# Peptides against a protein of PDB entry 6D0Y, part 30

Target 1, 225 residues: chain A of PDB entry 6D0Y
Amino acid sequence: ETEDHLESLICKVGEKSACSLESNLEGLAGVLEADLPNYKSKILRLLCTVARLLPEKLTIYTTLVGLLNARNYNFGGEFVEAMIRQLKESLKANNYNEAVYLVRFLSDLVNCHVIAAPSMVAMFENFVSVTQEEDVPQVRRDWYVYAFLSSLPWVGKELYEKKDAEMDRIFANTESYLKRRQKTHVPMLQVWTADKPHPQEEYLDCLWAQIQKLKKDRWQERHIL

## One batch from the design tools (peptide; made by RFdiffusion4, then SolubleMPNN)

Design b1_p11_8_s4 (from b1_p11_8, 5 letters changed)
Fold by OpenDDE base, seed 4:
Structure b1_p11_8_s4 (fold): chain B 225 residues (1-225), chain A 11 residues (1-11)
Amino acid sequence: as target 1 above (225 residues)
Amino acid sequence: SLFEEWMKKAV
């Protein structure tokens, strides 16, 4: 049936083909657009599913959604809404690994012109604001900071180009939190050199350092050591 | 991003 065919096409995009990935994505976007009048709900569900379950194809599916959004703006909006609902559900279920991936997916949708930069900034403002909540577990605060920082490789450049002042504020708040939070004591590896022995950093501190370096390098990942 | 690369090729 047509639904099964759509599922196959969506799931297999980006796999080995005689055609280029770009050609396949454009072709698939055309097929999906044509079928939206009859299969919008199914297509929406399928895209949400692959977006959630196939992290290795993140950029493929964000690109596909970007192409679809360019063809059908309303569908793009509905997709984002569905993804936000899924994010909320993941958080409610304490599925933080899925949740952080969804945040990364949404982040890359900014590059695909599906989500506006100001909207993503607002989301990150909300995330980092959790660090200011009283009487909440630190794990909650840490997760939202992690979700923010770990998404910046995908969207940091775009956000700083459009909302640098707001991003700087978020960074300042993040830095402040990281300085005052309680660090978990874990057996650490130490890099010992003749001149500069360094302990292994805590995971958020390490991530922060990486993101700071990335920011300094104008969001070019190839400069990360 | 892949999308940006795609757009550069498509335009």
Scores: peptide ipSAE 0.111, ipTM 0.741, DockQ to the pose 0.044
Fold by OpenDDE base, seed 2:
Structure b1_p11_8_s4 (fold): chain B 225 residues (1-225), chain A 11 residues (1-11)
Amino acid sequence: as target 1 above (225 residues)
Amino acid sequence: SLFEEWMKKAV
C-alpha cells in the first residue's frame, strides 16, 4: 500500500542508489508533497520517527524537511512543532541522549530554512538561562550548556551571521558559568576539526575550547555537510 | 550543510 511504500522511501533515502542524493531527495520531496493531502499525518509521523531513530542520517532528513518546507511551509511548521513536542517528552522522560540529538536536529533545520535563526537563538537563551536557576542540580545546568554548545557545529555560523550580538551574550553567560561551576576530570571530547585533540580535561571545558576554536575558524567544519 | 550544497547545485 501507499503508506508502506512511503515508509520504505523515507527510510531508505540516502542509501546506495544509481541516482545522486540530491536527485533522490528532490524526487522524494515531490512524492511526499503530492501525498500530503491524503497522508499528511502518516508522513509527519514517519519523518519524526526517522529523524529520531536514524541519527546517522541527520543531514539527509533535515535536508528533506527543508525541501518539503519550501514546498509546504505549513507542513514544515507542523513538523517543527512535533519535534519540539518530542524534545519536551524526551526531557521529561530523562532521555537526555535523545534530547540532545533533537536539539542538534533542530539546529540543522535552521540551515535548511525550516527554523528561523531568532527562534533558535531564543531556544539557546532559554537553555543557558538554566545556569541562572537557583536550587537546581548542576547536572541540569551542565546538560543545557552541553546541549547548546554541542549543537553549535550545526548552526553556529548561521546564528552568528544573523544574531551576533545575542550570540555573544549567550557565550558570555556560558563562559561565566563554566568558570564558576564545579569541575571534574573527564576524558577529552571528540574534536571535529583537523586540530590535534585537547588534553584530558573537564568535558564542558573541553567542549567550550573546541567551540571557541570552531568560532575562531568561522565555523568551518568539514564533518557537517 | 547538505542543504546548502543542494541549493548551490540547484541554482
Scores: peptide ipSAE 0.111, ipTM 0.730, DockQ to the pose 0.043; fails the geometry check
Fold by OpenDDE base, seed 5:
Structure b1_p11_8_s4 (fold): chain B 225 residues (1-225), chain A 11 residues (1-11)
Amino acid sequence: as target 1 above (225 residues)
Amino acid sequence: SLFEEWMKKAV
């Protein structure tokens, strides 16, 4: 297959088809596996690109990578390395929106058996450890907590099933930080509407409450977060 | 996830 054809196949997966999504993903995984000897670099770049640029297809592409990883373990590893590198680059460039999305993508890769649960726990431990850094802006601490909490809808179940003690520690540290952090921006950002009797909660406190509820519900999502 | 559903079908 030509490079252009591969691009088309990768970009269009999950779109309207006469076949099931599962069949299409399996078929595409087979095609990509067969073409790895000739187009490995191109396929890697394409997958990294769509993973970043098509957030609406997150679960499609994590599944595809999971299927490819099952067929070619080394390629799966190279993909993860590329994504981690991209995450680091995004952080260096202060592109925090891309960075948080990449963390969510990586989180879902745990469910796809591409990233091991202990590795993701270690990443989150590193994120929450930023809250203990001295002489840094609170916005930095807040972002890493946000990145952690906002990724848990994708991976919290798996991590608690395999690393409950470590996750409890991370949660305790997160809670402690949220209690002691400054919330001076809340009054300025609050939008009061006549229909809402309760003041707008600070965004991290709100997210924390949502995640606590999700945890209580055994990570079964009942509402759009 | 789609992958989890896939794995359930594969078993």
Scores: peptide ipSAE 0.111, ipTM 0.733, DockQ to the pose 0.040
Fold by OpenDDE base, seed 3:
Structure b1_p11_8_s4 (fold): chain B 225 residues (1-225), chain A 11 residues (1-11)
Amino acid sequence: as target 1 above (225 residues)
Amino acid sequence: SLFEEWMKKAV
């Protein structure tokens, strides 16, 4: 069945092939475009599924969606809407791992010209605003901060190029929250270096430091030997 | 991004 074939094509894109990845993506985008009249809903579901379940192929699928959006703008919009719905459902179901994958996917869609930078900024503003909610568990606040910060490697450059003032505001709010939040004390696992033991840093503080460094480096990731 | 790199190659 054509439907099963589409599933296979979508799931296998980016795997080792005689053709270049670019050629495969372009070809698949063409196939999907041609089949939208008959299988739009299925294609939407499949793309949402791989976005959630195959994080190792995130950039491949965002690129695919970008190519498809260029061919069919309406479908691109419908896809984003579906992804947002899925994000909401994941959050309602307390599937936070899935939710963060979706946020990262949406973030990279900005680079693929599927989502506008201002829209992503607005989403992150909403996330960080959760830190200001009263009478909610800190774990909720922490998660939204995590979702924001952990997505910046994919979209931070683009957002600061286009919305630097707004991003700085979000960063200031995030920093303020991180300074005020309670930190759970785990038995001090000391990382032993050759010369001095160092305490293990809390995960959000560590992430914050990493993102600050990335920002300082103008969002250029340095390869470590 | 991969997409940007792709677009650069395609042009």
Scores: peptide ipSAE 0.114, ipTM 0.738, DockQ to the pose 0.043

## One batch from the design tools (peptide; made by RFdiffusion4, then SolubleMPNN)

Design b1_p12_1_s1 (from b1_p12_1 with E5K S8Q S9D)
Fold by OpenDDE base, seed 1:
Structure b1_p12_1_s1 (fold): chain B 225 residues (1-225), chain A 12 residues (1-12)
Amino acid sequence: as target 1 above (225 residues)
Amino acid sequence: SELEKIVQDILS
């Protein structure tokens, strides 16, 4: 395959085809594997780019990487490393939307057997540990908690199945932080409607409640978070 | 840094 053709194949995967998505992904994984000796760097860059810029295809590309990782373990590791570097760059650039998406992407890679569950648990432990640092602004601490909680819909089930004790510790630390953090609430701006069944909560408190509900429901989603 | 630890954990 030529570089131009590879780019087209990677970018268009998941679009309407005569074959099933599963078949297309398996086929593409085979093509990419065969071309790694000649186009490894290009393929790596392309996959990182589409993973970052096409969030609507998150599960498509995590699955593709999972298939490719099964064929070439070394490449899978390099891809993860590249994504982590991108996460670091996003944080340095204050691109928090991209950063949180990358965390979600990495989270789903656990389901695709690219990242081990213990490694993801360790990552989240590090995230929540930021809340214990005194010299870090609350806005930054809040972001790490948000990144952790907002990623659990993608990986919470897997992590609790394999590392329930460790996850409980992370949850306890998160709950403790949420109780003691400063909350900005402007009562004068509160809009109360008779049809609102839930009290107005701060966004992290609201997310926490949703995740607790999800956990109680054994990580089966009924609502889009 | 926290991120360095994250990288080390994932790549371990």
Scores: peptide ipSAE 0.038, ipTM 0.743, DockQ to the pose 0.018
Fold by OpenDDE base, seed 2:
Structure b1_p12_1_s1 (fold): chain B 225 residues (1-225), chain A 12 residues (1-12)
Amino acid sequence: as target 1 above (225 residues)
Amino acid sequence: SELEKIVQDILS
């Protein structure tokens, strides 16, 4: 494929087709692999861009990267590095929504065999370790916990299968932090009472409860969080 | 920094 066609192919993957998504992804991976010698930087940039800007296609692009990584592990590594750089940029720019999405994307890359489970565990250990730092604002500590917890739907199963002891430690530290942190109550939530089916609950506590349920269900998601 | 450690762990 020519360089001009690469963008179209990458952006449109996963759209309605006579072929299966799996077939299309394999085909695209083959095309991209063949073009890497000539368009490596372009392909890398395109994949990073669509990964960031098309969150609705998260699993499509993580899968695609996984396929490419299987074909060219060096490219996979470079892609991860690029995404990490983007995560750093997002954090520096205080773009926390993008940052958390990138963490989720990286999390799903574990399932696609692009990132090793131990590496992701280490990342989450570092996230949760922020809660133990005294000079870090709670809002920052909360974000790292949020980033960790909100990513578990994408990677919790894999991490517990391979690093259950380490994950339990992270969970224990998270739980401890959630119990001792200062909780904020939004006025809008104050209209809810414990007598209602859905009582008022702080957002991290709510997320924690959801993740605990997911964990209890052996990471088999039965509803969209 | 904490972020640097995160990056290093992911890339290791």
Scores: peptide ipSAE 0.038, ipTM 0.738, DockQ to the pose 0.017
Fold by OpenDDE base, seed 4:
Structure b1_p12_1_s1 (fold): chain B 225 residues (1-225), chain A 12 residues (1-12)
Amino acid sequence: as target 1 above (225 residues)
Amino acid sequence: SELEKIVQDILS
């Protein structure tokens, strides 16, 4: 495939096709694998770009990376490194929305066997540990907690299956922080059912409640977070 | 930094 054609294939994967998405992804993975010797850098850049710019295709591209990683052992690592670099850049630029999305993307890569569950747990441990640091702005503390909690719909099940004790510790630390942090009144997320009304509460508190329920429901999502 | 720790943990 030519460089331009690769871009087209990567950008358009998941769109309407006569074949299944799974078939298309497998096919694309094969094409990309064959072209890695000549276009690895370009492919990496393209995948990083679409990962960042097309959040609606998160699971498509995580799956694609997973397939590529299965074919080329080193590719996943290089991709993760690139995504981490982008995460760093996003944080440096105070682009917290992009940063949190990147964390979610990385989280879903655990399901695709690109990132090991223990590594993701370690990342979340590091995130939540920020809440224990002195002389750190609360906005920074809140973001790391938010990044952790908001990523759990994608990876919580896997992490608890493999690292339940460590996850419980992270949850305990998170709960402790949420109880002692300064709170602001914000609209509640629309997750509660009519049979279980809940008063409007602070954003992170609401998210915490949602995640606690998700955990209680064995990470089977019945609502949109 | 926290970011450095994250990188090391993910890539280790």
Scores: peptide ipSAE 0.036, ipTM 0.735, DockQ to the pose 0.017
Fold by OpenDDE base, seed 5:
Structure b1_p12_1_s1 (fold): chain B 225 residues (1-225), chain A 12 residues (1-12)
Amino acid sequence: as target 1 above (225 residues)
Amino acid sequence: SELEKIVQDILS
């Protein structure tokens, strides 16, 4: 297949089809596997691009990468490495929105058997450990906590099933940090409605409460976070 | 850096 054709297939996966999504993903994985010898670099770049630019298809592309990883284990590793590099570049460029999304994407890759649960736990341990660093701006510490907490809807269940003790330690450290950090006002642009069960709250405290509820509900999401 | 360690942990 031509490079243009591959791009079309990758970009359009998950769209209206006579076949199931699962069938389409398996089919595409097979096509991509067959073309890896000739178009590995292109396929890698395309997958990284759509992963970043099409957040509405997050689970589609994590699943696709998971299927490819099952067929070609080395490719999965290279993809993860590329995504981590992109995360680093996003942080360097102060693109924190992209950075946090990439962490969520990586988190869902755990569910797709691309990243091992212990490795993701280690990542989150590293994130939360930033809160203990001296001479680091609070905004930086807050971001790592935010990146951790905001990713748990995608991977919290899996991590607690396999690494509950370690996760409890991370939670304890997070809670401790949230209690001692300097609290700021929520963004002015954020809209709050009076019919919500709690008043406007600092964004990390609010997120923490949401995650605590999610954990209490055994990671079964009942409401849009 | 933190990210370097993360990469090492994930790819190990």
Scores: peptide ipSAE 0.037, ipTM 0.738, DockQ to the pose 0.018

Design b1_p12_1_s2 (from b1_p12_1, 4 letters changed)
Fold by OpenDDE base, seed 5:
Structure b1_p12_1_s2 (fold): chain B 225 residues (1-225), chain A 12 residues (1-12)
Amino acid sequence: as target 1 above (225 residues)
Amino acid sequence: SELEKITNDILS
């Protein structure tokens, strides 16, 4: 019964309330912390589940995990491990939509001080290194580049603030790959503005252009990507 | 209880 109640709170946090979101998250973090000794596994599973099922609440749950982690309880690490396992499982199951979302989620966890910036840089280095693999389908190379680029709106600022040299190398490698790869057309959501229309182009090239603009704007988003 | 308080805050 208590577990069910916690599930309800976790699912409903961030919805209409008389209190601020920040206050509710802090309060919920406190309650969850108190119950971790008894319901750690359940809470971990719940958070993992809602994180995956409610993508519209990505920042809510990354913040919640961040708050829990900040309370000097080794919860953040275990949560990350669970998410990484899920990422691996998604990739094995060829569920690339879930996989890319999980990478974005992990990226935002850097902002919440759950994942260290160097660790995320290392992950992206590993992703981009796939472009150097021989005798593999280009679709594999493209996906990892896509996963990297599409996650930068969530973490690019932080990574360039702390690991600019490494990020520049990753960008250089990415650019090099994009120049030499075969072009294919895949429908993707794109940033659209009436004042700055963009012709339809190859999806990774388009994404690259968007990220370059974001970088130029010092990672200050003007539009939803 | 704290749980009740948070419940009220979140669900209000």
Scores: peptide ipSAE 0.218, ipTM 0.856, DockQ to the pose 0.561
Fold by OpenDDE base, seed 1:
Structure b1_p12_1_s2 (fold): chain B 225 residues (1-225), chain A 12 residues (1-12)
Amino acid sequence: as target 1 above (225 residues)
Amino acid sequence: SELEKITNDILS
């Protein structure tokens, strides 16, 4: 049936084909748009599922959603709502790997014109505000900072182009938190080389340094973080 | 149909 066939197409798009990826995505978007009146809920669910299960195809599916949103102005919003709901469920289930991936996925949707930059800024403001919560484990605070920082490679450029002042505030709050949080630095974990000792930096401090460098390089990645 | 065309393109 058509429903099962669409599932197959959605799952296999981006794999080796005689046609270009761009052509296949455009065509698939057209087919899905035509079937939205009959299979909207199923299509939304399928896209949400494959986005979660196939992280290697992140940009493929964000692009596909972007194309669908351009064709059907209502689809993008409903998809985002579904993804946000899934993010909440992942957090409740303590599936933090899926949760952080979903944040990255949502971040890339900004580049695909599905999510407005101000909305993403607001989300990150909410994340970083967790650092100010009282009587909350540091691991919770650290995770939201991690989710924010680790998503910036996908959306930092766009957000600074449109909301530089707001982003600077978020960065300032993040820096302040990183300075005051408890750190466990074990000297025995230092890696020694012939030239000089290489101290093991705490993972959030390391990520912060990488993001600062990325920002300085105008968000042009030269290596995988 | 468009579906058939896209099917062939994607699955080829």
Scores: peptide ipSAE 0.252, ipTM 0.871, DockQ to the pose 0.588
Fold by OpenDDE base, seed 3:
Structure b1_p12_1_s2 (fold): chain B 225 residues (1-225), chain A 12 residues (1-12)
Amino acid sequence: as target 1 above (225 residues)
Amino acid sequence: SELEKITNDILS
């Protein structure tokens, strides 16, 4: 069936091929666009599913969605709505690993012109505002700060180019929270290495330092993971 | 067809 065939193509795009990834994505976008009138819902579901199940292909699928959005303005919005619903479901289910990945995915969609920068800033403002909640576990506050900071490698440059004042406010609030929170020594993998060795730090403090350095370097990074 | 072409390109 045509639907099964499309599923196979969507799942396998980005794997080893005689053609370039860019060429394959452009071609696949064209095929999917042509089938949207008949299989819009199915295509949306497929893309949402593979985006979640194949985190190693994050940039492949954000790019594909970006291409489809450029061809069909309504598709990108509906896809984002579906991903936001999934994010909310993940949070309700306490699946924070999936949730943080979805935030990163949404962040990269800003670069693909699917999500507007001001909208992403507003989301991060909401995240950091959790640090001001009273009588809640610190782990809740910490997670939203983590979700914010760990997503900036994907979108920080774009957000500061367009909403620098608002981003500075978010950073100030984040810094204030990090200074007053209780420190722990839970190790966490660093997304990038610093040229200068630093003493062992608490995981959020370490991430904060990394992000500040990235910001200082104008969001230029050798590797985006 | 376009679909055939893309199929061959991606699944090759």
Scores: peptide ipSAE 0.228, ipTM 0.859, DockQ to the pose 0.640
Fold by OpenDDE base, seed 2:
Structure b1_p12_1_s2 (fold): chain B 225 residues (1-225), chain A 12 residues (1-12)
Amino acid sequence: as target 1 above (225 residues)
Amino acid sequence: SELEKITNDILS
């Protein structure tokens, strides 16, 4: 079936090929666009599935969705809605690893012109606002801060270029929360290179320090070893 | 066809 064949192509795009990734993505986007009138729901489901199951291809699939969205088919919005539903389901199922990944995926969709910067800022404002809620366990507050901070490598540059004032406010609120929250000793592996050895500290404090450094470096990420 | 072309390109 054509649908099964499309699944194979979607799953294998970005792997070793005689053609460039960009060429293959453009071609695949064209093929998918042609089939959307008949198989929109199937294609949406396929892309959602592979996006979730193949995190190593995050940028491949965000790009693919971006290409489809650029072809002026009402696909990007529906895809985002589907991913948001998945995010909610992940949170309900206490699958926080998947949830944070989905936030990162959504973050990268901003770079692909699928999600507007103001919308992502609003999402992060909502996340950080949880820290101001009463009768909410700290673990929940911490997760939303973690989800926000850990997504900034994918979208921080774009958001600060377009919404610097709003982002500064979010950062201020985040910093305030991190200073007043109860801290525990949790080891964290740094994902960014540092100029100096970084002592082991509380994981959110460590992440905050890394993000502050990334921000200071104008969101230019160095090689990951 | 376009599908055949893309198939060959991606799976090459």
Scores: peptide ipSAE 0.253, ipTM 0.872, DockQ to the pose 0.610

Design b1_p12_1_s3 (from b1_p12_1, 4 letters changed)
Fold by OpenDDE base, seed 4:
Structure b1_p12_1_s3 (fold): chain B 225 residues (1-225), chain A 12 residues (1-12)
Amino acid sequence: as target 1 above (225 residues)
Amino acid sequence: SELKKIVEDILS
């Protein structure tokens, strides 16, 4: 494949096709693997770009990376490194929206066997540990908690299956922080079930309640987060 | 730094 053709293939994967998505992803993974010797840097850059700019295709590209990782372990590692670098840059630039999405993307890479569950748990431990730091703005503390909680719909099941004790510790620390933090009244962002109405509350408290419900439901999503 | 630790944990 030519460089331009690779770009087209990567950008258009998951769109309407006569073949199944799974078949297309497997095919694309094969094409990309074959072209890594000649276009590794380009492919890496393209995948990082679409991962960041096309959030609607999150699971498509995490799956693609998972397939590539299975074929070429080194490339998978390089991709993760690139995404971590991008996360660092986003945080440095105070681009919290991009940063939280990247955390979510990395979270779903656990399901695709690109990132090990213990590594993701360690990342979340680091996030929540920020809440225990002195002289840290609450906005920063809140973001790390938000990044953690908002990523759990994608990876909570896997992490609890692999590292339940560590996850419980993270949850305990999160709960402790949420109880003691200064709160602001904001509109409720999540949808609650009609059977269990919940009063409007602060966004992190609301998210916490949603995640607790999700956890109780064994990470089977029954409502919109 | 916290970020450095995160990177190390993810890549370890």
Scores: peptide ipSAE 0.037, ipTM 0.724, DockQ to the pose 0.017
Fold by OpenDDE base, seed 1:
Structure b1_p12_1_s3 (fold): chain B 225 residues (1-225), chain A 12 residues (1-12)
Amino acid sequence: as target 1 above (225 residues)
Amino acid sequence: SELKKIVEDILS
């Protein structure tokens, strides 16, 4: 395959085809594996780019990476390393939307057997540990909590199945932080409906409540978070 | 840094 053809295949995967998505992904994984000796760097860059710029295809590309990782473990590791570097760059550039998406992408890679559950737990432990640092602004601490909580819909089930005790500790630390953090509730901004009061809740408190419910429902989503 | 620790944990 030529570089141009590889780019086209990677970018268009998941679009309408005569074959099933599963078949296309398996086929593409095979093609990419075969071309790694000649186009490793290019393929790596392409996968990182589409993973970052096409959030609507998150599960498609995590699955593709999972298939490729099963064929070439070394490449899978290099891909994860590249994504972590990109996460660092996003944070340095204050691109928090990209950063949180990358965390979600990495989270879903656990489901695709690219990242081990213990490693993801350790990552989230590090995220929540930022809340204990005294020299870090609250806005930054809040972001790490947000990144953790907002990623749980993708990986919470897997992590609790394998590391329930560790996850409970992270949850306890998160709850403790949420109770002690400064909140800016403005009573005059409360929204009221005729049928029932709609109390204005701080966004992290709201997210926490949603995640607690999701956990109670055994991580089966009924509503889009 | 916290990010460095994250990288080390994932790559371990």
Scores: peptide ipSAE 0.038, ipTM 0.726, DockQ to the pose 0.017
Fold by OpenDDE base, seed 3:
Structure b1_p12_1_s3 (fold): chain B 225 residues (1-225), chain A 12 residues (1-12)
Amino acid sequence: as target 1 above (225 residues)
Amino acid sequence: SELKKIVEDILS
């Protein structure tokens, strides 16, 4: 295939087809593997790009990377490295929305057997450890907690199945931080209904509550977060 | 840095 063809294939994977998504992904993985000798750099760049720019296809591309990783472990590693580099760049650029998405993407790569569960746990440990750093803005601490918590819908089940003790420790540390952090309130006009007797919760507290519920439900999502 | 540590852990 030509370079342009590869781009098209990568960008369009997951779209409606006569074949199953799984078949298409396996086929594409095979095509990409075959073309790595000639187009590795391009394929790597393309995958990184679509991973970042097409969040609606997160699971599609994580699965694709998983399949490709199974075929070419080195390439899978290079992809992860590239995504980590991008995460770092996003943080440096204060692009927190992209950064948190990248964390979610990496989280889902655990499910695709690209990233080992212990490694992701270690990553989250590092994230939550930021809450213990001295002389840092709370916004920094809050973001890392947010990045951790908001990624758990994608990987919490897997991590608790394999590293429950470590995860519990992270949760304990997170809870401790949330209890002691300062909360800012902005005046707002609230719509009160009979079904909403409580004021709107702070975003991290709300997220924490949602994650706790998800955990209690054994990571079976009943509601979209 | 924290990020470096994260990278190392992920790639370990």
Scores: peptide ipSAE 0.037, ipTM 0.726, DockQ to the pose 0.017
Fold by OpenDDE base, seed 5:
Structure b1_p12_1_s3 (fold): chain B 225 residues (1-225), chain A 12 residues (1-12)
Amino acid sequence: as target 1 above (225 residues)
Amino acid sequence: SELKKIVEDILS
């Protein structure tokens, strides 16, 4: 297949088709595997690009990478390395919106058997450890906590199933930080509605409450996916 | 969710 054809296939996966999504993903994985000898670099770049630019297809592309990883373990590793490198570059460039999305993407790769649960736990331990750093702006500490908490809807279930003790420690440290951090300003990012009787809450406290509820519900989401 | 179910079914 030509490079242009591969691009089209990768970009259009998950769209309207006569076949099931499962069938399309398996089929595409097979096509990409067969073309890796000739187009490995191109395929890697394409997957990295669509992973970053099409957030609405996050689970589609994580699944695709998972299928490819099962067929070619080395390629899966190279993809993860590329994504981690991109995360580091985003952080260096102060592109925190891209960075948090990449953390979420990596989190879902755990469910796809591309990243091991202990590795993701270690990443989150590193993130939360920033809250203990001295002479660091609170905005930096807050971002790492946000990146951790906002990724748990994608991976919390898996991590608690395999690393419950470590996750409990991370949660305890997070809770402790949230209690002691300064709350001098509340960002106006959420719209309060009359049907929600709770007052406007600081965004990290609000997110923490949401995650606590999700944990209580055994990490079952009802309306997002 | 439907997509999560698909992921689990494919990768199980």
Scores: peptide ipSAE 0.008, ipTM 0.580, DockQ to the pose 0.043

